# Peptides against a protein of PDB entry 3OIQ: the designs that were tried, part 73

Target 1, 212 residues: chain A of PDB entry 3OIQ
Amino acid sequence: KNRIFVSSSKDFEGYPSKAIVPVQFVALLTSIHLTETKCLLGFSNFERRGDQSQEDQYLIKLKFKDRGSERLARITISLLCQYFDIELPDLDSDSGASPTVILRDIHLERLCFSSCKALYVSKHGNYTLFLEDIKPLDLVSVISTISTKSTNSSKHSSSELISECDLNNSLVDIFNNLIEMNRDEKNRFKFVKLIHYDIELKKFVQDQQKVL

## One batch from the design tools (peptide; made by RFdiffusion4, then SolubleMPNN)

Design b1_p17_6_s1 (from b1_p17_6, 9 letters changed)
Fold by OpenDDE base, seed 1:
Structure b1_p17_6_s1 (fold): chain B 212 residues (1-212), chain A 17 residues (1-17)
Amino acid sequence: as target 1 above (212 residues)
Amino acid sequence: MEKPKNLNLEELEEILK
């Protein structure tokens, strides 16, 4: 089955009530919920949805059913946090107690762009997204990609047609949403409060704000 | 056809029990 690129978490409202669909999206990491019994990742594109929270629009479950899957989930979280410079308590505490990690509002401190592959699994009109793969995206690379408007449709071979256009459009949409949030005095999100706020990001935001 | 609802954390916990 071909993987479907998802530009909005609203797309799932149109999906079958009983299906398994491989999907892919790009979003910002917003939350991590790791306990003894579950592992969840929250992601958002910050699409406006009325008065609903813009956080955790994509709630992704990691498989957590046996010691092997639990270990894989913990390693996945560790590697993501290492990549994004997110401080975690030592997951390898000699105390034998599985560490609990609950992080929220990650986007207020760090823009953690991630390309996620997941399985949409629906039953009885409800669905769950199961993580299959995650690729963290470098912010400098994201900024460069948006700025250069890659007109290079490099005719690379037919198999994983996630249109470079779909990815780029979603990245632009996320930044536009963040710019709107930054302009809203009631919104907690501000670019200047990001730990990694630098001259490059500042310039990029200023240039994007002129187009919006 | 009822549209699949995006489940919040609490609703997911109920389905996964």
Scores: peptide ipSAE 0.027, ipTM 0.665, DockQ to the pose 0.407
Fold by OpenDDE base, seed 3:
Structure b1_p17_6_s1 (fold): chain B 212 residues (1-212), chain A 17 residues (1-17)
Amino acid sequence: as target 1 above (212 residues)
Amino acid sequence: MEKPKNLNLEELEEILK
């Protein structure tokens, strides 16, 4: 079965009430919820949804049913946090209690771009997204990709081109949404408050703001 | 066809209990 690229989490409102569909999306990591019994990752593209919260538009469940799946979930969280330079509380508490991690509003401090593969699983009119794979994306690479591909129509194979175009369009849309949030005085998001805000990101934002 | 509702964190927490 072909994996479907998802540009909006609203697309799931049109999905079957009883299905298993492999999906892929790109979004910013917004939350981490790791407890003794569950592991959830929140993502958003910050698409405007009226007066609804733009956070956690994609809520992704990690399998957390046995020691093997729990270990995989903890390793996944650790590797993501290491990649994005997110400080986790020391997991080495000698108390045999599994460490609890609850992080929210990650996008206010760090832009954690992630390419996610998930299974959409619906039953009885409800759905859950299960994580299959996650690839963190480097912000410098994201900026470079958006800045350079406005000019290079290079003839690569049709199947790779579609996935790259969809990815790039979604990355542009996310940045446009962040620029709109940054312009809104009532919005908590500001580029200048990001821990990794540098001259490169500043220039990129200024150049994108001239087109919007 | 009932459209599957996008479950928020609270609704997912209730289904996962």
Scores: peptide ipSAE 0.029, ipTM 0.666, DockQ to the pose 0.433
Fold by OpenDDE base, seed 4:
Structure b1_p17_6_s1 (fold): chain B 212 residues (1-212), chain A 17 residues (1-17)
Amino acid sequence: as target 1 above (212 residues)
Amino acid sequence: MEKPKNLNLEELEEILK
């Protein structure tokens, strides 16, 4: 089955009540929930959903059933946090207790762009997204990709690759949503409060704000 | 239409068996 690119988590409302569908999306990491019994990653495109929190629009589960899957989940979180310079509480607590990590509102401090492959799994009208693969995206690369709208990838490469157009459109939409949030005085998100806010990001945001 | 609820981990475990 071909992997489906998902531009909105609302798309899942139209999905079959009993299915397994490989999906892919691009979003910002918004939350990490690692406990002794579960591992969840929250992602968002910050699409306006009325009065609902714009966080955790994509709640992704990592398999957390056995010591092997737990280890993989912990390594995945560790590597993501290392990549995005997210400080984890010392996982090396000598107490032998598996450390609990609960991070929220990650996007308020860091733009953690991630390309996620997941399995949509539904039963009885409920669904879950299981993480299959995650690729963290470098912010400089994201900015470059949006800025260099090369329409020229007419290479219909194999049915398993995201359309470069779909990826680019999603990245643009995320930035547009962030710009709207930044303009809203009631919104906690501000680009200038990002730890990694630099001259490049500043310039990019200023240039995008002129197009909107 | 009720928003499809996220399945709990246990329900997912049964689907993946």
Scores: peptide ipSAE 0.024, ipTM 0.628, DockQ to the pose 0.259
Fold by OpenDDE base, seed 2:
Structure b1_p17_6_s1 (fold): chain B 212 residues (1-212), chain A 17 residues (1-17)
Amino acid sequence: as target 1 above (212 residues)
Amino acid sequence: MEKPKNLNLEELEEILK
């Protein structure tokens, strides 16, 4: 079955009530929930949904059923946090209690762009997204990709149907949404409060703000 | 056909029990 690129988590409202659909999306990491019994990742593109929280628009479940899947989940979280410079409590504590990690509002401190492959699984009018793969995206690379107008169709191999255009459009949409949030005095998100806020990001945001 | 709803964290916790 072909993987479907998802630009909005609202797309799932149109999906079958009993299906398994491979999907891919790009979004910002907003939350991590790792306990003894579960592993969840929250993502958002910050699409406006009225007065509802814009966090965790994509709630992604990691398989957490056996020691092997639990280990894979923990390694996934560790590598993701290492990539984004997210401080985790010591997961290696010799205390026989599996470490609990609960992080929220990650986007207020760090822009953690991630390309996710997931399985949409629906039953009885509800759905769950199961993580298949995650690729963290470097912010400099994201900025470069948006700034370089889509003229370089690199003829890379025809095999994965996800157009470079779909990814780029979603990245632009996320930044536009963040710019709108930054302009809103009531919104907690501010670019200047990001730990990694630098001159490059500042300039990029200022240039994008002129187009909006 | 009821439209699939995204489960929130609490709803997922109930399914995981």
Scores: peptide ipSAE 0.028, ipTM 0.663, DockQ to the pose 0.432

Design b1_p17_6_s2 (from b1_p17_6, 6 letters changed)
Fold by OpenDDE base, seed 1:
Structure b1_p17_6_s2 (fold): chain B 212 residues (1-212), chain A 17 residues (1-17)
Amino acid sequence: as target 1 above (212 residues)
Amino acid sequence: MEKPKNLNEEELKEILE
């Protein structure tokens, strides 16, 4: 089955009540929940949904059913956090107690753009998203991609029908949503509060704000 | 077709556990 690109977590409301659908989306990492019994990642594109929380619009479950899957989940979290410069307690502590990690509102400090592949699994109208793959995206690369409007569909990526256009559109939408949040005095999100706020990001935001 | 309600955190917890 072909992988479906998802531009909104609302798309899942129209999905079958009993299905397995491979999906892909791009979003910001918003939360990490690692306990002894579960591992969850929250993502959001910050699409406005009225008065509902804009956080964790994509709640992704990592398989955590045996020692092998638990180890894979921990390694995934460690590598993701290492890439985004998120401080974690040592997950390999020689103390047989698995460390609990609960991080929320990650987007308030760091823009952690991620391309996620997941399995949508529904039963009786309820669904779970299971992580299949995650690719962290470099912020400089994201900014460059949006700025260059590189519609150069290199025709040669024959196998993954994810239009470079769909990815780029989703990245633009996320930034537009963040700009709107930054303009809202009631919203906690502010670009100037990001740990990695630099001259490049500042300039990019200023240029995008002129178009909105 | 009733749109599947966004599961609240508690309902998500029951499905995800």
Scores: peptide ipSAE 0.024, ipTM 0.633, DockQ to the pose 0.230
Fold by OpenDDE base, seed 5:
Structure b1_p17_6_s2 (fold): chain B 212 residues (1-212), chain A 17 residues (1-17)
Amino acid sequence: as target 1 above (212 residues)
Amino acid sequence: MEKPKNLNEEELKEILE
């Protein structure tokens, strides 16, 4: 089955009420919810959805049913947090209590761009997104990709035709939404409050603000 | 957009299990 690139979580409103659809999207990591019984990752493109919270537009569930799936979930969270320099409580604490991690508003401190592969699973009109794969994206690489308008169609095999254009468009849309949030005095998001706010990001934001 | 085919309940159970 061909994987569908999703530009908006609103696309799921048009999806079948009883289906399994492999999907892919790019978004910012906004939340992590790891408990003894579940693991959830929140992502957002920060599309304006009226008065609804812009957080957790993509709520992704990790399988968490047995020791193997639990371990995989914990490793996934650990690796993501290591990559993005997110401080976690020691998940390996010798205290037989599974550590609880509840992080929210991650985007207020760090831009954690992620390419996600998931299964859309719907039943009775409700759906769940199950994580299949996640690739963290380096911010410098994201900035460079947007800036260069990389028309280099790397001839990746025709079967996973997620257009490099779709990825780039989604990254641009996310930055545009962040710029709008940054301009809104009522919005908590500010680029200057990011822990990793540097001269490169500053320059990129300033240049993008001139085009919008 | 290829409309994804509706799956049977058994196929849903196997993926949800």
Scores: peptide ipSAE 0.037, ipTM 0.745, DockQ to the pose 0.055; fails the geometry check
Fold by OpenDDE base, seed 3:
Structure b1_p17_6_s2 (fold): chain B 212 residues (1-212), chain A 17 residues (1-17)
Amino acid sequence: as target 1 above (212 residues)
Amino acid sequence: MEKPKNLNEEELKEILE
């Protein structure tokens, strides 16, 4: 079955009221909600939606119904946080209470680019996105991919269904949206406030700002 | 882009299993 690349979370407004659709998107991780009963990841492309919050445009649910699915969710969160250098409270508390993690506004401190595979599941006009797979993307690699005209048809194996064009367009759109947010004095997002803000990111942002 | 079509009940079952 063909996986649909989603460039905007608004695309779901036009999706069927009773369907299961495999989807894929690229976005920034904005929130993590791990409780005793649920695990949710928030993502955003920071598309302008009028006066609505630009956070959590993609709310992704991890399966959390049994000990096996709960363990997988916790491992997924741990690995993502390790990759992005996100400090988690010590999950090793000897108290048999499952650790609660609530992180918001992650994008204000770290640009956590992620390629997500999910199932869109709708019933009676409501939908849920279930995580199938997540690939964290390195910021240096993202910057290099946007800066280099993608002439490298690297013949890498047939299993990544995303066109390199769809990925690159989404990454460019995210950066353009972040640049607009950075220019807005009322917006909390500022590149200079990122923990990983370096000379390379600074130069890249300055070069992109000349084209916008 | 073509809007995704409704899956039939058999296709829904195969993805949910």
Scores: peptide ipSAE 0.036, ipTM 0.744, DockQ to the pose 0.042
Fold by OpenDDE base, seed 4:
Structure b1_p17_6_s2 (fold): chain B 212 residues (1-212), chain A 17 residues (1-17)
Amino acid sequence: as target 1 above (212 residues)
Amino acid sequence: MEKPKNLNEEELKEILE
């Protein structure tokens, strides 16, 4: 089955009540929930959804059923946190208890762009997204991708490749949403509060703000 | 239309088995 690119988590409202659908999206990492029994990753495009929290629009579950899947989940979390310079509580606590990691509002400190492949699995109208693959995206690469209006991928990428246009559009939408949040005095998100806020990001945001 | 709810952990166990 072809992988479907998802631009909004609202797309799942139209999905079958009993299906397995391979999907892909790009979003910001907003939360990590690693406990003894579960591993969840929250992602968001910060699409306005009325008065609902804009965080965790994509709640992705990592398989956490056996020692092998638990290990894979923990390694995945560790690698993501290392990539994004997210400080994890010392997992090496000598107490043989598996460390609990609960991080929220990650986007307030770091823009953690991620390309996610997941399985949409639905039963009885409820669904879950299972992580299949995650690719962290470098912010400089994201900025360059948005800035380069590369209209030129006329290459008929095989039915498995996401349209570069879909990825680019989603990245633009995320930044536009962040700009709106930054302009809102009531919103906690501010670009200047990002730990990695630099001259390049500042310039990009300023240039993008002129287009909006 | 009610937003499809994420399956709880028990419901997920049934789907992955």
Scores: peptide ipSAE 0.025, ipTM 0.663, DockQ to the pose 0.250

Design b1_p17_6_s3 (from b1_p17_6, 8 letters changed)
Fold by OpenDDE base, seed 1:
Structure b1_p17_6_s3 (fold): chain B 212 residues (1-212), chain A 17 residues (1-17)
Amino acid sequence: as target 1 above (212 residues)
Amino acid sequence: MAKPVNLNEKELQEILK
């Protein structure tokens, strides 16, 4: 089955009530929920959904049912947090209690762009997204990709079914949504409150704000 | 229309069969 690129988490409302569909999206990491019994990652594109929270628009489940899947989930969380400079409690503590990690509103401190591959699994009109793969994206690379209008249809390899266009459009949409949130005085999100707010991000935001 | 719900493992195993 071909992997489907998903630009909006609303697309899943239209998906079949009994299906298994490989999907891919790009979004910001918004939450981490690791307990003794489950591992969940929240992601968002910050699309306006009326009065609904813009957080956790993509709720992704990691397999967490045996020692092998639990270990893989912990390693995945550790590697993501290391990449994004997110401080975690020591997950390897010799105290036989698995540490609980509950992080929320990650996007208020760090822009954690992530390309996610997931399995959409539905039954009886309900669905769960299972993580298959996650690639953290470097913010400098995201900014450069948006700033360079991709005139490079580089003819490289017919094997990634994701148009560079779909990825770029989704990244632009996320930034546009963040700019709108930053302009809203009632919104908690502000670019200047990001820990990694630098001259490059400042310049990029200022240039994007002139186009909107 | 499918709604986002965290399927339990038993429900998942029944879908993956």
Scores: peptide ipSAE 0.027, ipTM 0.648, DockQ to the pose 0.185
Fold by OpenDDE base, seed 5:
Structure b1_p17_6_s3 (fold): chain B 212 residues (1-212), chain A 17 residues (1-17)
Amino acid sequence: as target 1 above (212 residues)
Amino acid sequence: MAKPVNLNEKELQEILK
């Protein structure tokens, strides 16, 4: 089955009530929920949803049913947090108790762009997204990609033609949504409060704000 | 609104059959 690019988590409202669909999306990491019994990642593109929280629009479940899947989940969280400079308690502590990690509103401190592959699984109109793959995206690379509109079709091989256009459009939409949130005095999100707010991000935001 | 619902492993196995 071809993987479907998803631009909005609302797309799932039109999906079959009983299906298994490989999907891919790009979003910001918003939350991490690691407990003894589950691992969840929250993502958002910050699309406006009326009075609903813009956090966790994509709630992604990691398999967490045996020691192998638990280890894979912990490694995945560790690598993501290392990549994004997110401080975690030592997940490998010999103390036999898997540390509980609950992080929320990650986007208020760090822009953690991620390309996610997931399995949409539905029954009776309810669905779960299972993580299949995750690629963290470097912010400088994201900014460069948006700025250059680089239609450089690197002909990388076969069958999952997610249009480079779909990825770029979603990245632009996320930044536009963040700019709108930054302009809203009631919104907690502010670019100047990001730990990694530098002159390059400042300039990029200022230049994007002139187009909006 | 379809909410993300955590399907349990049994429910997943029933869907994957």
Scores: peptide ipSAE 0.021, ipTM 0.641, DockQ to the pose 0.142
Fold by OpenDDE base, seed 3:
Structure b1_p17_6_s3 (fold): chain B 212 residues (1-212), chain A 17 residues (1-17)
Amino acid sequence: as target 1 above (212 residues)
Amino acid sequence: MAKPVNLNEKELQEILK
């Protein structure tokens, strides 16, 4: 079955009430919810939805039914947090209770760009997204990808079946949405409050703001 | 139209059968 690239989480409103659809999207990590019984990841592209919260537009469930799936979920969270320099409480505490991790509003401190493969599963008009694969994206690589594509479509055939166009369009849309949020005085998001705010990100934002 | 609802694993197993 071909994997569908999803540019908006609104697309799922139009999806079949009984289906299994492999999907892919790029978004910012906004939340982590790891408990003894559940593992959820929240993502957003910050698409404007009227007065609705722009957080957790993509709620992704990790399988958490047995010791093997729980271990895989914990390893996935640990590796993701290591990649993005997200501080986790020590998961190795000698108290035989699995540590609870609840992080929210991650995008206010760090831009955690992630390419996600998920399984859309619906029954009775309800759906759940199950994580199949996650690739964290480096911010410098995201900035370079957006900045360089005004001039040269050099066909580097990397073996991932994503239209390089769909990925780039979604990355541009996310940055445009973040720029709008940064311009809004009522919005909590500000680029200057990011822990990793540097001269490169500053210059990129200033250059992108001239096009909007 | 499908609404976002977090299905439990039992519900998932019944959909994947």
Scores: peptide ipSAE 0.026, ipTM 0.643, DockQ to the pose 0.204
Fold by OpenDDE base, seed 2:
Structure b1_p17_6_s3 (fold): chain B 212 residues (1-212), chain A 17 residues (1-17)
Amino acid sequence: as target 1 above (212 residues)
Amino acid sequence: MAKPVNLNEKELQEILK
């Protein structure tokens, strides 16, 4: 079955009340919730949703049923946090207590762009997104990709055809939403408060702000 | 319209059967 690219988490409202649909999206990591019984990742595109929080628009569940799946979830979180330079408490404490990690508002300090593959699973008009795969994206590559208007369709083999256009459009939309949030005096998000705020990001934001 | 719900793994197994 072909994987569907999802540009908005609103698309799931129109999805079948009983289905299994492989999906993919790009979003910013906003939260990590690891407990003894569950592992959740929150993501957002920061699309305007009226008075609803723009956080955790995509709530992604990691399988957490048995010691093997729990270990895989902990490794996945550890690798993501290492990639994005997110400090975690030691997940390997031999003390028999599974460490609890609750991180929120990650986007206020770090832009953690992620390409997620998930299973949309619905029953009785309720759905859950299960993580299948996650690819962290570096901010420099994201900025470069948006700036170059990638006309270089590298013909990578016909099985991973998420249109490079859909990915790029979603990345542009995220940045536009962040620019609007940065302009809003009431919004907590500010580019200058990002730990990784550099000259390249500053220039990119200034150039995008002239087009909006 | 499907609503986001944190389905537990038992509920998931009942959906995948």
Scores: peptide ipSAE 0.035, ipTM 0.693, DockQ to the pose 0.170

Design b1_p17_6_s4 (from b1_p17_6, 9 letters changed)
Fold by OpenDDE base, seed 4:
Structure b1_p17_6_s4 (fold): chain B 212 residues (1-212), chain A 17 residues (1-17)
Amino acid sequence: as target 1 above (212 residues)
Amino acid sequence: MAKPKNLNKEELEEILK
């Protein structure tokens, strides 16, 4: 009941300088940074931010302080990559050194929609987002959700209705941003370069492009 | 307005203690 849905990572600029705030957002996975000492996930909704990179608008930290948290982080990365068909070097290699994984620009090859729950933690105006939960979203399910414009919400509490509308609006906004990027000849993002580009995605993009 | 900066590892460790 106390989790805030975040539609833009700019919302954090108005957040308290010393707080812990449970937040939720939906975004595309853009980067993975797993080293011996840290685990970070980058996400973006590709909101235009002037001359700034549209990648890693949400930089999410996984706890990586002890063997238990490190194991959980590695398992989380493995499961996400398995879900999105992202090839990782074998994290279980018998060589005793945990492999370093640095992936960037994931959205150029795969649309990895993710619903994230995080803790906004701030001190002295600096903040960090700590991952609490991540739900990968299937692209077919995302397309269906946007296309079916929820007429069936008549049974959920007013609080659950708001969260579903916010989720759907954010998914639409992401696709609109991707369509704009696809139209820009200078942008590296192209739908036709996605490994999973199929007839369904093609049709959906074509139909959305007629409305924009 | 100061761009929100991610806390460094040490600052985060202190907040999470």
Scores: peptide ipSAE 0.033, ipTM 0.711, DockQ to the pose 0.243
Fold by OpenDDE base, seed 5:
Structure b1_p17_6_s4 (fold): chain B 212 residues (1-212), chain A 17 residues (1-17)
Amino acid sequence: as target 1 above (212 residues)
Amino acid sequence: MAKPKNLNKEELEEILK
C-alpha cells in the first residue's frame, strides 16, 4: 500500500475503524514520554481545534515490548534530543534504573521540525500511530525551503512520492499557526522565548507576518 | 458505522498503555 501524506491529525476521523495504513506527516515535536513500560512522542502542527489543546495532536507510540525494541526506542530518543539540543538525563546510566523522561511543551523552547513515517492501526474505531521512521529537519533548511518555493520537481520516481508540495504546504501551515499563536497574548508560545531565536528566524517570522 | 472518534489524549494514552 502506498504511504499516505497526512496534513492534519483530523484526517484520521475519516479513516477505517479497522485498518493498517502507512502514513507520513511533518510536525513539531511537543513531548517525549519515556518510562519503564512505554515510549511516546507527541507532535503537533498547531491546527486550531476549538478549545482542545494544540499539543500532542499526533501521539506516536514506539514499540516497547522487549529489550531490542526498548533499546531502539532509547536510541531514537537520544538521537532526536542530540539533534535538537534537548538536554536528557543519561539514558545509559549504569545504575540499572530505566531512566524516566517526561518532557512537555518542547515547542515553547525549541522548534523541532520532524518528518515522521508511522503506521495507523485501528481496531473497533480506536487507533494507534506506531513510529516507523523519523527524520529531524533542520530549521534553517525548513526556512530555506519555505522561502525558495522550491518548484524543483526532483523526478525521484520512488512510489512513495509525497509531493514536495504537500511537505512545503504543511511547513507553511505550521509557521502560520505559530505566528497566530505568537500574536495571541494568552498563548504561551512566543518566538522570542525560543532558545535558538536568532536574526535569521526573526527576519523570517517578520517577513511571514507581512503576508498573513 | 461509527466514525472513529478522535480519541482524546486520555483515551489515546489508555490505548497506548
Scores: peptide ipSAE 0.026, ipTM 0.675, DockQ to the pose 0.347
Fold by OpenDDE base, seed 2:
Structure b1_p17_6_s4 (fold): chain B 212 residues (1-212), chain A 17 residues (1-17)
Amino acid sequence: as target 1 above (212 residues)
Amino acid sequence: MAKPKNLNKEELEEILK
């Protein structure tokens, strides 16, 4: 089945009321919700949606129904948080209580770019996105990818490739949205408040701001 | 581009097993 690249979570409004569609998108991690019964990841591209919250535009469910799926969900969260330097409570605590993790507004402290593969599953007009795969993206690599006008279509393999163009366009759109949020005095997001705000990110943002 | 298609009840139940 061909995987569909999704540039906006509004695309799902036009999707069938009863379907299973493999999808892929790029977004920032905004929330983590791990309880005894649920595991959810929130993502956003910060597309303007009127008065609606720009957080959790992509709410992704991890399967959490048996010990195997629960273990996979916990490992996935642990590895993502380790990659992005997100502090988690010890998930392996010998106290037979499964640790609860509720993180929100992650994008206010860290830019956690992620490439996600998911299953869109709809029933009776409602849908759920189930995580199939996640790849964290390094910020330096993201900046480099945007800064290098991709003239080099490397001819590698005809498997379910997101067009390099779709990925790059989505990354540019996210940064443009963040720049607009940074310019808005009412918005809590500011680049200078990011824990990892460095000279490279500062220069990149300043150069992008001159083009917008 | 492959457009999303509606699935019948049986097709959905088979994929969700």
Scores: peptide ipSAE 0.054, ipTM 0.762, DockQ to the pose 0.045
Fold by OpenDDE base, seed 1:
Structure b1_p17_6_s4 (fold): chain B 212 residues (1-212), chain A 17 residues (1-17)
Amino acid sequence: as target 1 above (212 residues)
Amino acid sequence: MAKPKNLNKEELEEILK
């Protein structure tokens, strides 16, 4: 089955009430919820949805049903946090107690761009997204990708139907949404409050603000 | 609009049968 690129979490409202659909999206990591019984990752593109919270627009479940899947979930969280420089309590604690990790509003401190592959699974109008794969994206690479009108349609092989255009458009949309949030005095998000706010990000934001 | 509801484990197992 071909994987569907998803530009908005609203796309799932039009999906079948009973289906299994492989999907892919790009979004910012917003939350981590690891307990003894579940692992959830929240992601958002910060698309405006009226008065609804823009957090956790993509709520992704990691399989957490046996010791093997639990270990894989913990390793996944550890590797993501290591990549994004997110401080976690030691998950390998010899104390036999599985550490609880509850992080929220990650986007207020760090822009954690992630390309996610997931299974959309629905029954009776309810759905769940199950993580299949996650690729963290480097912010410098994201900025470079948006800044360079990638005229390089490198005709990479016909098997990954994700147009480079769909990925780039979604990255642009995320930044545009963040710029709007940054301009809103009521919004907690501010670029200058990011831990990794540097001259490159500052310049990029200033240049994008002139186009909006 | 109904908020998307995540399936529980039992609901998932019943979909994956």
Scores: peptide ipSAE 0.032, ipTM 0.707, DockQ to the pose 0.190

